# Peptides against a protein of PDB entry 8YVU: the designs that were tried, part 206

Target 1, 39 residues: chain A of PDB entry 8YVU
Amino acid sequence: PQLCYILDAILFLYGIVLTLLYCRLKIQVRKAAITSYEK
Target 2, 160 residues: chain B of PDB entry 8YVU
Amino acid sequence: TWLTVLKKEQEFLGVTQILTAMICLCFGTVVCSVLDISHIEGDIFSSFKAGYPFWGAIFFSISGMLSIISERRNATYLVRGSLGANTASSIAGGTGITILIINLKKSLAYIHIHSCQKFFETKCFMASFSTEIVVMMLFLTILGLGSAVSLTICGAGEEL

## One batch from the design tools (peptide; made by RFdiffusion4, then SolubleMPNN)

Design b2_p30_2_s1 (from b2_p30_2, 22 letters changed)
Fold by OpenDDE base, seed 2:
Structure b2_p30_2_s1 (fold): chain B 39 residues (1-39), chain C 160 residues (1-160), chain D 39 residues (1-39), chain A 30 residues (1-30)
Amino acid sequence: as target 1 above (39 residues)
Amino acid sequence: as target 2 above (160 residues)
Amino acid sequence: as target 1 above (39 residues)
Amino acid sequence: VYEELLKQVEELLELSVLFLQLVLDRLLSL
């Protein structure tokens, strides 16, 4: 049972990190799209 | 292609938000149907007593639906509406997290006070069950908040 | 304990979906960067 | 109708930001 809670914590942390990375990447893509449109 | 991908991402985030909301609502309904929270001693179900699963689910559902509709119609008024709804959902999520953390603390305190060594004791079982449900609701709320914030950032970026 | 495993499953699924989305977004950023470099 | 809706959304957004600030202040005070 304790292992399950540890796994939940790890998966939760992973989800947060992925969400942050996804947001950063999305911002980068948007910036790239804007730059491409201005050229 | 980029706009289509962004559109797909917004729809996905909206669907995720709706799904999170529905799961929260389901948990709230199940807990309310199985347990008479009003007669439970202590504040181990304070989040449920506050009705968080219900109003939180509604806010997330509305935010998700508006985000999907806004993305599909690609109208400026819908984008702004979605932004507002997502912002409201983000606030609701933050409030929900706070309530759930307080509930979790109370539940843990209850376990410590009663020195719950036997899981099968009714009071200890209820406290443990409450803790598990609160943790699940907390996770769902964080997911919902993440989706709402992401959609809010997307909407804000389109308005600028 | 059973609820913990259900949560793990949900978190795992969410992590997979986010990873796939992140990968797709990363590929798009790379394509945009290549297109910008060729111009 | 759309302009009125936009105005309402803007007001809702402002209220939302204020609420978030209030929540943050409370969280920081704890």
Scores: peptide ipSAE 0.381, ipTM 0.797, DockQ to the pose 0.023
Fold by OpenDDE base, seed 1:
Structure b2_p30_2_s1 (fold): chain B 39 residues (1-39), chain C 160 residues (1-160), chain D 39 residues (1-39), chain A 30 residues (1-30)
Amino acid sequence: as target 1 above (39 residues)
Amino acid sequence: as target 2 above (160 residues)
Amino acid sequence: as target 1 above (39 residues)
Amino acid sequence: VYEELLKQVEELLELSVLFLQLVLDRLLSL
């Protein structure tokens, strides 16, 4: 049971990091799309 | 700026792969140190007997390291090397998943046969502990495979 | 203990989905960067 | 707040890479 909680913590941390990276990348895509629309 | 971000993301994937590999190695070494697997009856630790935590972790570590080095040096030969290593790691991960699934089935069958109503019996405790470790290793292997495949796709995209 | 395993499965699925979405978004960013450079 | 969080993630990533490099250097020295 303790090992399960450790795995949950690792997976949770991984999910948070990926979410942050995804958000950052999404913002960059939006900025690139805006720049392409102004040309 | 975009190339720098992409490079950083690939490095992150490589680090994740290496970390996953290191965790697998740590679990393997801890289990081998705490438990005498050779004296445990049955195929509860068949994946450990096959040496999967060791060779699997090595493949993932090498793949991750090559990916990180390739991104840092931006050399074409390193990109190809990383692609090859990630492909090998993906194959190793697939094989590892298969072994772990087989081990999990055997462990579950063992628990069922012994009718582990009393969790405090040493054999039942060991079987349940083995099942938990196998599940953890399975998740780590799938994560490693996902990272290796992702790095492979990223590397292939840079070569085209 | 059963809840822990369910949580692990959910977090694992979430991690896979995020990884796929991240890869897709990364490809889109690369395509946008190439298009901006040709300009 | 988001910029600071991103910076922290970047620092953590750099630390992770440095740790991996140290491990690699130790392995190569053996």
Scores: peptide ipSAE 0.406, ipTM 0.807, DockQ to the pose 0.065; fails the geometry check
Fold by OpenDDE base, seed 5:
Structure b2_p30_2_s1 (fold): chain B 39 residues (1-39), chain C 160 residues (1-160), chain D 39 residues (1-39), chain A 30 residues (1-30)
Amino acid sequence: as target 1 above (39 residues)
Amino acid sequence: as target 2 above (160 residues)
Amino acid sequence: as target 1 above (39 residues)
Amino acid sequence: VYEELLKQVEELLELSVLFLQLVLDRLLSL
């Protein structure tokens, strides 16, 4: 049972980090697309 | 292509939010059906007494549905409505987290006071079960809040 | 404890899906960067 | 193979959304 809670915490943290990275990448892709369109 | 990917992600976030809401509603319903919270002594189920699983789940469900509908119909008024609903759901989620933390503290204090070494005793079992359910609801609420905030940021970015 | 394992499974699946999506986005960003460099 | 996997994931997502809609409709009908 304790291992399960630890795993939950790790997976939760991983999910948050991935979401943040995904958002950053998405913003970068958007900026790149805008720059290419102006071009 | 990037807009299509973004749209698919918003739908995924909306689905995740609705799923979280449904799980919260299921937990709330199960707890209310199995346990007579009104007759339980102590503040172990204070979050349930406050009705958080119900109103929180409703808010998250509405927010998720509005996000999905807004994405599918691509109407400006729906985007604004979804943004408003996601903001409201984020506030509700934050309030819910606070209530759940308070409930968790009370539950842990109750377990500590009764020195529940024997989990087979009815009172200790109920307290431990309550603590586990509260922790799960807290986790689900955090996930729901994260999804709602993400959708809010995405919606705000589209208005900008 | 049993509920914890179910939650772990859901979180694990979510993490895998996010990782795949992140990889796809990263590949798209790289392709966009290469295309912008060749202009 | 990758494109097919993407398509399967999209189909699974659509099925998940449909399932959620069905559950919601059932809940609203109760």
Scores: peptide ipSAE 0.401, ipTM 0.799, DockQ to the pose 0.082; fails the geometry check
Fold by OpenDDE base, seed 3:
Structure b2_p30_2_s1 (fold): chain B 39 residues (1-39), chain C 160 residues (1-160), chain D 39 residues (1-39), chain A 30 residues (1-30)
Amino acid sequence: as target 1 above (39 residues)
Amino acid sequence: as target 2 above (160 residues)
Amino acid sequence: as target 1 above (39 residues)
Amino acid sequence: VYEELLKQVEELLELSVLFLQLVLDRLLSL
């Protein structure tokens, strides 16, 4: 049972990190699109 | 193409919020149906007594729905409304986390006071069950908060 | 303990979905960068 | 209509904050 809770914590952290990375990547895509449009 | 991708992402986040809200509601209803919280002595279910699963789920549901509607209609005013709703949902989520942490502390304290060696004792079982549910609700609340914050940041980025 | 395993399954599924979305977005960013470099 | 909706959302947010403060006060009085 304790291992299950540890796994939950790891998966939770992974989800948060992926969400942050996804947001950063999305911002980069937006910046790239703006730069291409000015060009 | 980029706009369509962004729309799909917003829809996904909105669906995630709605799903989180639905799960929270389901947990709330199940706990209320199985346990008579009003007759349980102590503050083990303080989060439930405060009605957090219900109002929190409502806030997340509204936020998610508004986000989806905003995405579908592509109206600037709807985007702002969705941003506001997501901000409200984020605040509600933060408060919910605080309430759940307090409940968790009380539940743990209860377990320590009663020296719950026998899991089959009704009081100890209820405290453990409450702790498990509170932890699950905490995770769901954090997921909902994450989605709401993400939508808020995305909406703010579009206004800027 | 059973509820913990259910939560693990949900978090795991969520993590997989996010990973797939992240990969797709990363590929799109790379394609956009290549297209901007050729112009 | 959209502006009115935004105002309603803001009011709801304020009410939510007030409710949270009330809950916090109750928790601290316990």
Scores: peptide ipSAE 0.385, ipTM 0.792, DockQ to the pose 0.023

Design b2_p30_2_s2 (from b2_p30_2, 23 letters changed)
Fold by OpenDDE base, seed 4:
Structure b2_p30_2_s2 (fold): chain B 39 residues (1-39), chain C 160 residues (1-160), chain D 39 residues (1-39), chain A 30 residues (1-30)
Amino acid sequence: as target 1 above (39 residues)
Amino acid sequence: as target 2 above (160 residues)
Amino acid sequence: as target 1 above (39 residues)
Amino acid sequence: TYEELLKQIEELLAKSLELLLLILQRLLSL
């Protein structure tokens, strides 16, 4: 049971980091699309 | 610049790989210290008997370290070396996943055969504990493989 | 303890899905960059 | 020879990369 909680913590942290990275990447894609449209 | 972003991503992936390797080594060490795997007649710890946590962790650690060094020194020869190490680590990770899946199947089969309704039986407890550790190791191996693959792709992109 | 394992499974699945989405998004960004360079 | 070993390693790396690309392509097709 303790191992499960540790795994949950690691997975949760990983999920948060991936979500942040995904959001940043999504924003970059949107910015690139806007810049391409203005050109 | 795109290059700076890629470098930061490479460093992050390398750190993730090293961290995964360290966690795998820690788990391997803990299991070896707590359980005399050699005295366990069952194949429940087959992945540990095969030494996967150790060699897998070493491969991932080397791959991660080489990736970080390659990024920091920005030398072409180091990039190629890192690419090779990442590829080797990816292969090792794939092999490790296979071993862990086999171990999981054996552990699950053992649990089913013994109808482990009584969790307090030593055999059932050990099988359950083994399953938990193997699942954790499998997850870590998948993460390590993902990082190694990502680094390999990044390195390949730099060589093109 | 059972709830912990369920959470682990959900977080694991989420991590895999996010990783795939991140990879797809990264590839899209790269393709967009290449297309922008060819123009 | 050492050079042949290096070439074999390079070939193995190339094969590994191809496999990785195939896996990625399959994952992307899903």
Scores: peptide ipSAE 0.370, ipTM 0.785, DockQ to the pose 0.020
Fold by OpenDDE base, seed 3:
Structure b2_p30_2_s2 (fold): chain B 39 residues (1-39), chain C 160 residues (1-160), chain D 39 residues (1-39), chain A 30 residues (1-30)
Amino acid sequence: as target 1 above (39 residues)
Amino acid sequence: as target 2 above (160 residues)
Amino acid sequence: as target 1 above (39 residues)
Amino acid sequence: TYEELLKQIEELLAKSLELLLLILQRLLSL
C-alpha cells in the first residue's frame, strides 16, 4: 500500500512536469509562427 | 492548422477540468452516502463539512464548460469570460488545497493521539479512510488547478 | 488501498495521453523550424 | 452595460491573480 502512494506521487509529479513542458512547447510554437508570419 | 490544434488543446483542458470535477463530486457523493458525516465526532471530515467537494466541483465544472463553450464559439467576450471562470476556479482550487491540508493535519493528529495500533478500530479506520479520501481529493484538486491555470495562461496569451 | 491502485491507473493513463500529445507537438515544432530554415 | 461587466470581470481577474501570487509567495517561504 505504501508503494502505491509513492507511485501516485511520482505519476502526479510526472503529469505536472509534462503539463509545464507542454505549455512551454506551445509557447515556442506560437513564437515560431509569429516569426514566420513577419517574414 | 495551428489554431485548430490549440482549440483542441483548450477543449481537452476543459474536458479534463469537467472530468476532475465529476470525480470530485462522485467522491463527495459516495462519502456522504456511506458515512453520516454529521454524526461523526471530530474534525476528521472537516473538508466535507465545509462542502468543498461540492462547491469546488461546481466551480471546476463551470470553468471547464465555459472554456469549451468559449473555444467552440470563438467569441472574444466568451474567451474573456472563460478566463475569468478559470481564474475563479484556480482560486477555489487553492482554497480547497488549504482546506484539505488542514483536514489532513487533523486526521494525522487524530491518528497519533489515539495511537492507532489496531486498524480495525472504528475510529482509526475512519481516520485512515478520511486521510486516503482527502489525499485523493487533494490530487484531483491540484489537477483541476493545473488545468484551470493552463487555460488561464492560454487565454491570457490569446488576448496579448 | 484499492482506491490507490485506481488512482495510479488514472494518473498513468493521463501521463500516456500527455506524452503522446507532447510528442505530437514536438514533431510540429520541428517541422515548423525546418520550414522556417528553408525560407 | 456589458462593457462595464467585462471591466468588473477584468478587475476580479486581477485580484485573483494577486491572491494567487500571494499564495505562491507563502508556499515559497515555507
Scores: peptide ipSAE 0.375, ipTM 0.785, DockQ to the pose 0.022
Fold by OpenDDE base, seed 2:
Structure b2_p30_2_s2 (fold): chain B 39 residues (1-39), chain C 160 residues (1-160), chain D 39 residues (1-39), chain A 30 residues (1-30)
Amino acid sequence: as target 1 above (39 residues)
Amino acid sequence: as target 2 above (160 residues)
Amino acid sequence: as target 1 above (39 residues)
Amino acid sequence: TYEELLKQIEELLAKSLELLLLILQRLLSL
C-alpha cells in the first residue's frame, strides 16, 4: 500500500513537470508561428 | 497544421478539466452516500462538509466546457468568456487545494493522536479513508487547476 | 488501497497522454526551426 | 445587452484574477 502512494506521488510530479514543459513548448511554437507569419 | 494541433491541445485540456470535475463529483457523491458526514466527529471531512467536490466540479466542468466551445467556435468573445471561466476555475481550484490541505492536516493529526495501531477501529479507519480521499481530491484539484491555468494562459495569449 | 491503484491508473494515463502531446509539440518546434533555417 | 454582459464578465475576470493573486501572495508569505 505504501508503494502505491509513492507511485502516485511520482506520477503526480511527472504530470506537473510534463504540463510545465508542454506549456513552455506551446509558447515556443506560438512564437515560431508568429515569426513565420510576419515573414 | 500547428493550429490544428493547438486546437486539439486546448480541447484536450478542456476534456481533462471536465474529466477531473466528473471524478471530483463522483468522489463527492460516493463519500456522501457511504458516510454520513454530518455525524462524523471532527473535521476529517471538512472539504466535503464545505461542499468542495460539488462546487469545484461545477466550476471545473463549466471552465472545461467553455474552453472547448471557445476553441470550436474560434470567436473572440468566447475566448474571453473561456478566459474568465478558467480564471474562476483556477481560483476555485486554489481554494479547494487550501481546504484539502487543511483537511489533510486534520486527518493526519487525528491519526497521530489516536496512534491508529488498529486499522479496524472505526475512528482510525475513517481517518485513514478520509486521508486517502482527500489526497485523491487534492491531486484532482491540482490537475484541474493546471488545466485551467493552461487554458487561461492560452486564452490570454490569443487576446494579445 | 484500491483507490490508490485507481489514482495510479489515472495519473499514468495522464502522463502518457501528456508525453505524446509533448512529443508532438517537440516535433512541430523542430519542423518550424528547420523551415526557418531554410529561409 | 450582450456588450454589457461581456463587460460584466471582464469585471468578474478581473476580480477573479485579483483574488488569485491575493491567494498566491498569501501562499508565498506562508
Scores: peptide ipSAE 0.385, ipTM 0.794, DockQ to the pose 0.022
Fold by OpenDDE base, seed 1:
Structure b2_p30_2_s2 (fold): chain B 39 residues (1-39), chain C 160 residues (1-160), chain D 39 residues (1-39), chain A 30 residues (1-30)
Amino acid sequence: as target 1 above (39 residues)
Amino acid sequence: as target 2 above (160 residues)
Amino acid sequence: as target 1 above (39 residues)
Amino acid sequence: TYEELLKQIEELLAKSLELLLLILQRLLSL
């Protein structure tokens, strides 16, 4: 049971990091789309 | 900018792979230190007896390290080396998953045979603990395989 | 303890989905960058 | 020689890739 909670914590941290990276990538895509539209 | 993003992603994947490897090693060492696997009846810890946590973790660690080094130096030979290491790690991960699934089946069968109504019985507790560890290792192995495959695809894309 | 295993499964699924979405977004960013370079 | 070692590494890489592809095919067939 304690190991399960540790795994949850690791998976949760991984999920947060991936979410942050995804958000950053999404912002970059939006910026690239805007720059392409101004051309 | 794109190369920089890809580079950051490769670094992240490499770090994830190294972290997965380190966690697998830590679990392997903890299990070996706390439990005398040799005296446990049955094949509940067959994956540990096969040494999977050790060799698997080593392969993943090497793959992750090579990926990080390849990203930092941006040398063609390092990219190829990383691709090879990631491929080897992917194969190792696949083999590890197979071993872990077999171990999981054996552990579940053991739990079923002993009709573990009382969790506090030593045998049932050990079987449950083994099952939990095997599941955790399986998840970590899948994550490592995913990272290795992703790095392999990224490396192959850079060579094309 | 059972809730912990359920949470692990959910977090694992979320991690896989996020990884796939991240890969798709990365491909989209690459396509956008290529189209921006051809103009 | 260094060149022979490189060739051996390339062959090993090719074998590893083939094994990976076989594993992927098995996984996709499941």
Scores: peptide ipSAE 0.374, ipTM 0.789, DockQ to the pose 0.020

Design b2_p30_2_s3 (from b2_p30_2, 25 letters changed)
Fold by OpenDDE base, seed 3:
Structure b2_p30_2_s3 (fold): chain B 39 residues (1-39), chain C 160 residues (1-160), chain D 39 residues (1-39), chain A 30 residues (1-30)
Amino acid sequence: as target 1 above (39 residues)
Amino acid sequence: as target 2 above (160 residues)
Amino acid sequence: as target 1 above (39 residues)
Amino acid sequence: LYEEIEKQIDELLSLTKALLDEILKRLLSL
């Protein structure tokens, strides 16, 4: 049971970090797309 | 192609939010059906008494649905509506997390006060069960908040 | 205890899906960057 | 066992709070 809760915490943290990284990456993709349309 | 990817992402986040909301609602319904929370001594189920599983699930569901609809129709007014709904859902999620944390603290305090040496005692079992459910709801709420924030950022990026 | 494992499974699945999406986005960013340099 | 469970719950709670704070910081930075 202890290991399960630890795993939950790690997976939760991982999910948050991935969500944030995903958002950053999405913004970068959008900026790159805008720059490509202006050229 | 880029817009299509972003659309798929928003839809995915919206679906995740709806799923999270539905799971929270299911848990709330199950707990209310199995346990007579009104007769339980203490504030072990304070989050349930506050109706968090219900209103939280509604907010997340609405936010997710609006996000999906906004993405499908690609209309400016729907984007604004989705952004507003996602913001409201994020606030609701934060409030829900706070309530769940308070409930968790109360549950832990209850367990400590009763010195639950016997897990099979009804009160100790209920406190432990409540704690487990609250933790699950907390995780789901945070997932919902993450999705709502992601959708908000996506919506804000479309308005710029 | 069983509920904890169910939560772990859900979080794990979510993490995998997000990772796949992140990888796809990263590849797209790289492709966009390459296209911008050729132009 | 119960004391250990309580400790684990407290750790999980602290982690959850930390994550929430991080999310809030990131939201405020946007």
Scores: peptide ipSAE 0.480, ipTM 0.823, DockQ to the pose 0.021; fails the geometry check
Fold by OpenDDE base, seed 2:
Structure b2_p30_2_s3 (fold): chain B 39 residues (1-39), chain C 160 residues (1-160), chain D 39 residues (1-39), chain A 30 residues (1-30)
Amino acid sequence: as target 1 above (39 residues)
Amino acid sequence: as target 2 above (160 residues)
Amino acid sequence: as target 1 above (39 residues)
Amino acid sequence: LYEEIEKQIDELLSLTKALLDEILKRLLSL
């Protein structure tokens, strides 16, 4: 049972990190798309 | 293709927010159905007594729905409305997290005070159960807040 | 303890979905970078 | 373990409060 809570914490942290990385990547894609369109 | 991907991402975030809200509502309903919170001594279920699962779920659901609708209709007024709703949902989520953390602290303190080595004591069981539910609600609230903030940032980026 | 396992399952599923989305986005960024370099 | 968990919760709470305050400051500046 304690291992389950530890796993929850790890998975939660992983989810947060992935969300942040995804947001950063999305912003980069948007910036790249805007620069490509001005061109 | 890029716009369609971004649209799918926003829809996904909205769906995630709605799902989080629904799960919160379900947990609130289950806790209210299983436990008579009004008769529970102490602040072990303070978040439930405050009605957070209900109003939080409503705010997250509305925010998610508005985000999905805004994305589908691609109207400027809907984008602003979604941004406002997501902002409100983010505030609600932050408040909910605060309440849940306070509740968690109280629950843990209760467990510590009663030296719950005997899991079968009703009070210890209730405190442990409360702690588990509060932790789950906290995680869900953080997920909801993350989705709402993400949608807010996306909406703000579209207005600029 | 059962709730912990349910949470693990949800977080795991969320992590998988985010990972897939991140991979797709990363591939798109790479494709965009390659197309930008060929011009 | 409980004391360590409590410490972590307090740190998380402080972080959450700080974030909330920053969000509030940003909202009030808008």
Scores: peptide ipSAE 0.437, ipTM 0.808, DockQ to the pose 0.018
Fold by OpenDDE base, seed 1:
Structure b2_p30_2_s3 (fold): chain B 39 residues (1-39), chain C 160 residues (1-160), chain D 39 residues (1-39), chain A 30 residues (1-30)
Amino acid sequence: as target 1 above (39 residues)
Amino acid sequence: as target 2 above (160 residues)
Amino acid sequence: as target 1 above (39 residues)
Amino acid sequence: LYEEIEKQIDELLSLTKALLDEILKRLLSL
């Protein structure tokens, strides 16, 4: 049971990091699309 | 810019592999320190008896380190070395998954045979604990394999 | 304890899905960059 | 539930083996 909670914490942290990276990537895609549309 | 993004992703994947390796080593050492696997009846800890936490962690650690070094130095020979290490780590991960699945099956069979309704019984507790550790190691191995495969694809794309 | 295992499974699935989405988004960014470089 | 989990594990194992074989074939073709 304690190991399960540790795994949950690790997976949760991983999920947060991936979400932040995904958001950054999405913002970059949007910026690239805007710059391509202005050309 | 794209190479820098790929580089950052490779670094992230490498760090993930190293982290996975370190966690696997930590779990392996904790299990070996807390439990005398040699005195436990059955094949509940077959993955540990096979030394998977050790060699698997080493392969993932080497793969992650080589990936980070390859990213930092941007040398062709290091890229090839990283690709080779990632391939080896992927094979090791697949083998590890197979071993862990076999261990999981044995653990589940053990739990079923002993009809573990009472978790406080030493045998049932050990079987449950083993199952939990094996599942955790399996998840970590899958994550490591995913990172290694991703790095392999990235490395192969750089060689083309 | 059972709820913890369920949470682990959900977080694991979420992590896999996010990884796949991240890979897809990365491929899309790469395609967008290649198309922007060819213009 | 245990039987269903075991079945899913067996399916996952078969998929993993298939993927491993495909990777091995690709590596041998290189």
Scores: peptide ipSAE 0.435, ipTM 0.803, DockQ to the pose 0.018
Fold by OpenDDE base, seed 4:
Structure b2_p30_2_s3 (fold): chain B 39 residues (1-39), chain C 160 residues (1-160), chain D 39 residues (1-39), chain A 30 residues (1-30)
Amino acid sequence: as target 1 above (39 residues)
Amino acid sequence: as target 2 above (160 residues)
Amino acid sequence: as target 1 above (39 residues)
Amino acid sequence: LYEEIEKQIDELLSLTKALLDEILKRLLSL
């Protein structure tokens, strides 16, 4: 049971980090699309 | 700007790979210290008996380190070296996943055979503990493989 | 304890899905950058 | 539940093997 909680913590942290990276990447894609449209 | 972003991503992937490797080593060490795997009858710890946490972690660590060094020095020869190391680490990760899956199957089969309704039985506890550790190791190995493959793709993209 | 394992499974699935989405998004960004360079 | 989990593990293993074989085929074609 303790190992399960540790795994949950690691997975949760990983999920947060990936979500942040995904959001950043999505914002970059949107910015690139806007810049391409203004050109 | 895009190159700098890709560089930061590569560094992040390398760090993730090193971290995964370190965690795998830690788990391997903890399991070896807490449990005398040699005295455990059965194949519940087959992945540990095969030394996967150690060699897998070493491969991932080397790959991650080479990736970080390659990114920092920005030298063509280091990029090729990192690509090779990442490829090797990806292969090692795939092999490790296979071993871990086999170990999981054996552990689950053991739990099923012993009808482990009572968690407090020593054998059932050991099988459950082994299963938990193997699942963790499997997850870490998948993460490591994902990072290594991502780094390999990035390196291949730089060579083309 | 059972809830912990369920949470682990959900978080694991989420991690895989996010990784795939991140890869797809990264590929899209690369394709957009290449298309922008060819204009 | 255990039988279902075992079935899922077997499916996952088969998928992993298939992926590995595909990677091997791609590597051999390079």
Scores: peptide ipSAE 0.431, ipTM 0.804, DockQ to the pose 0.018

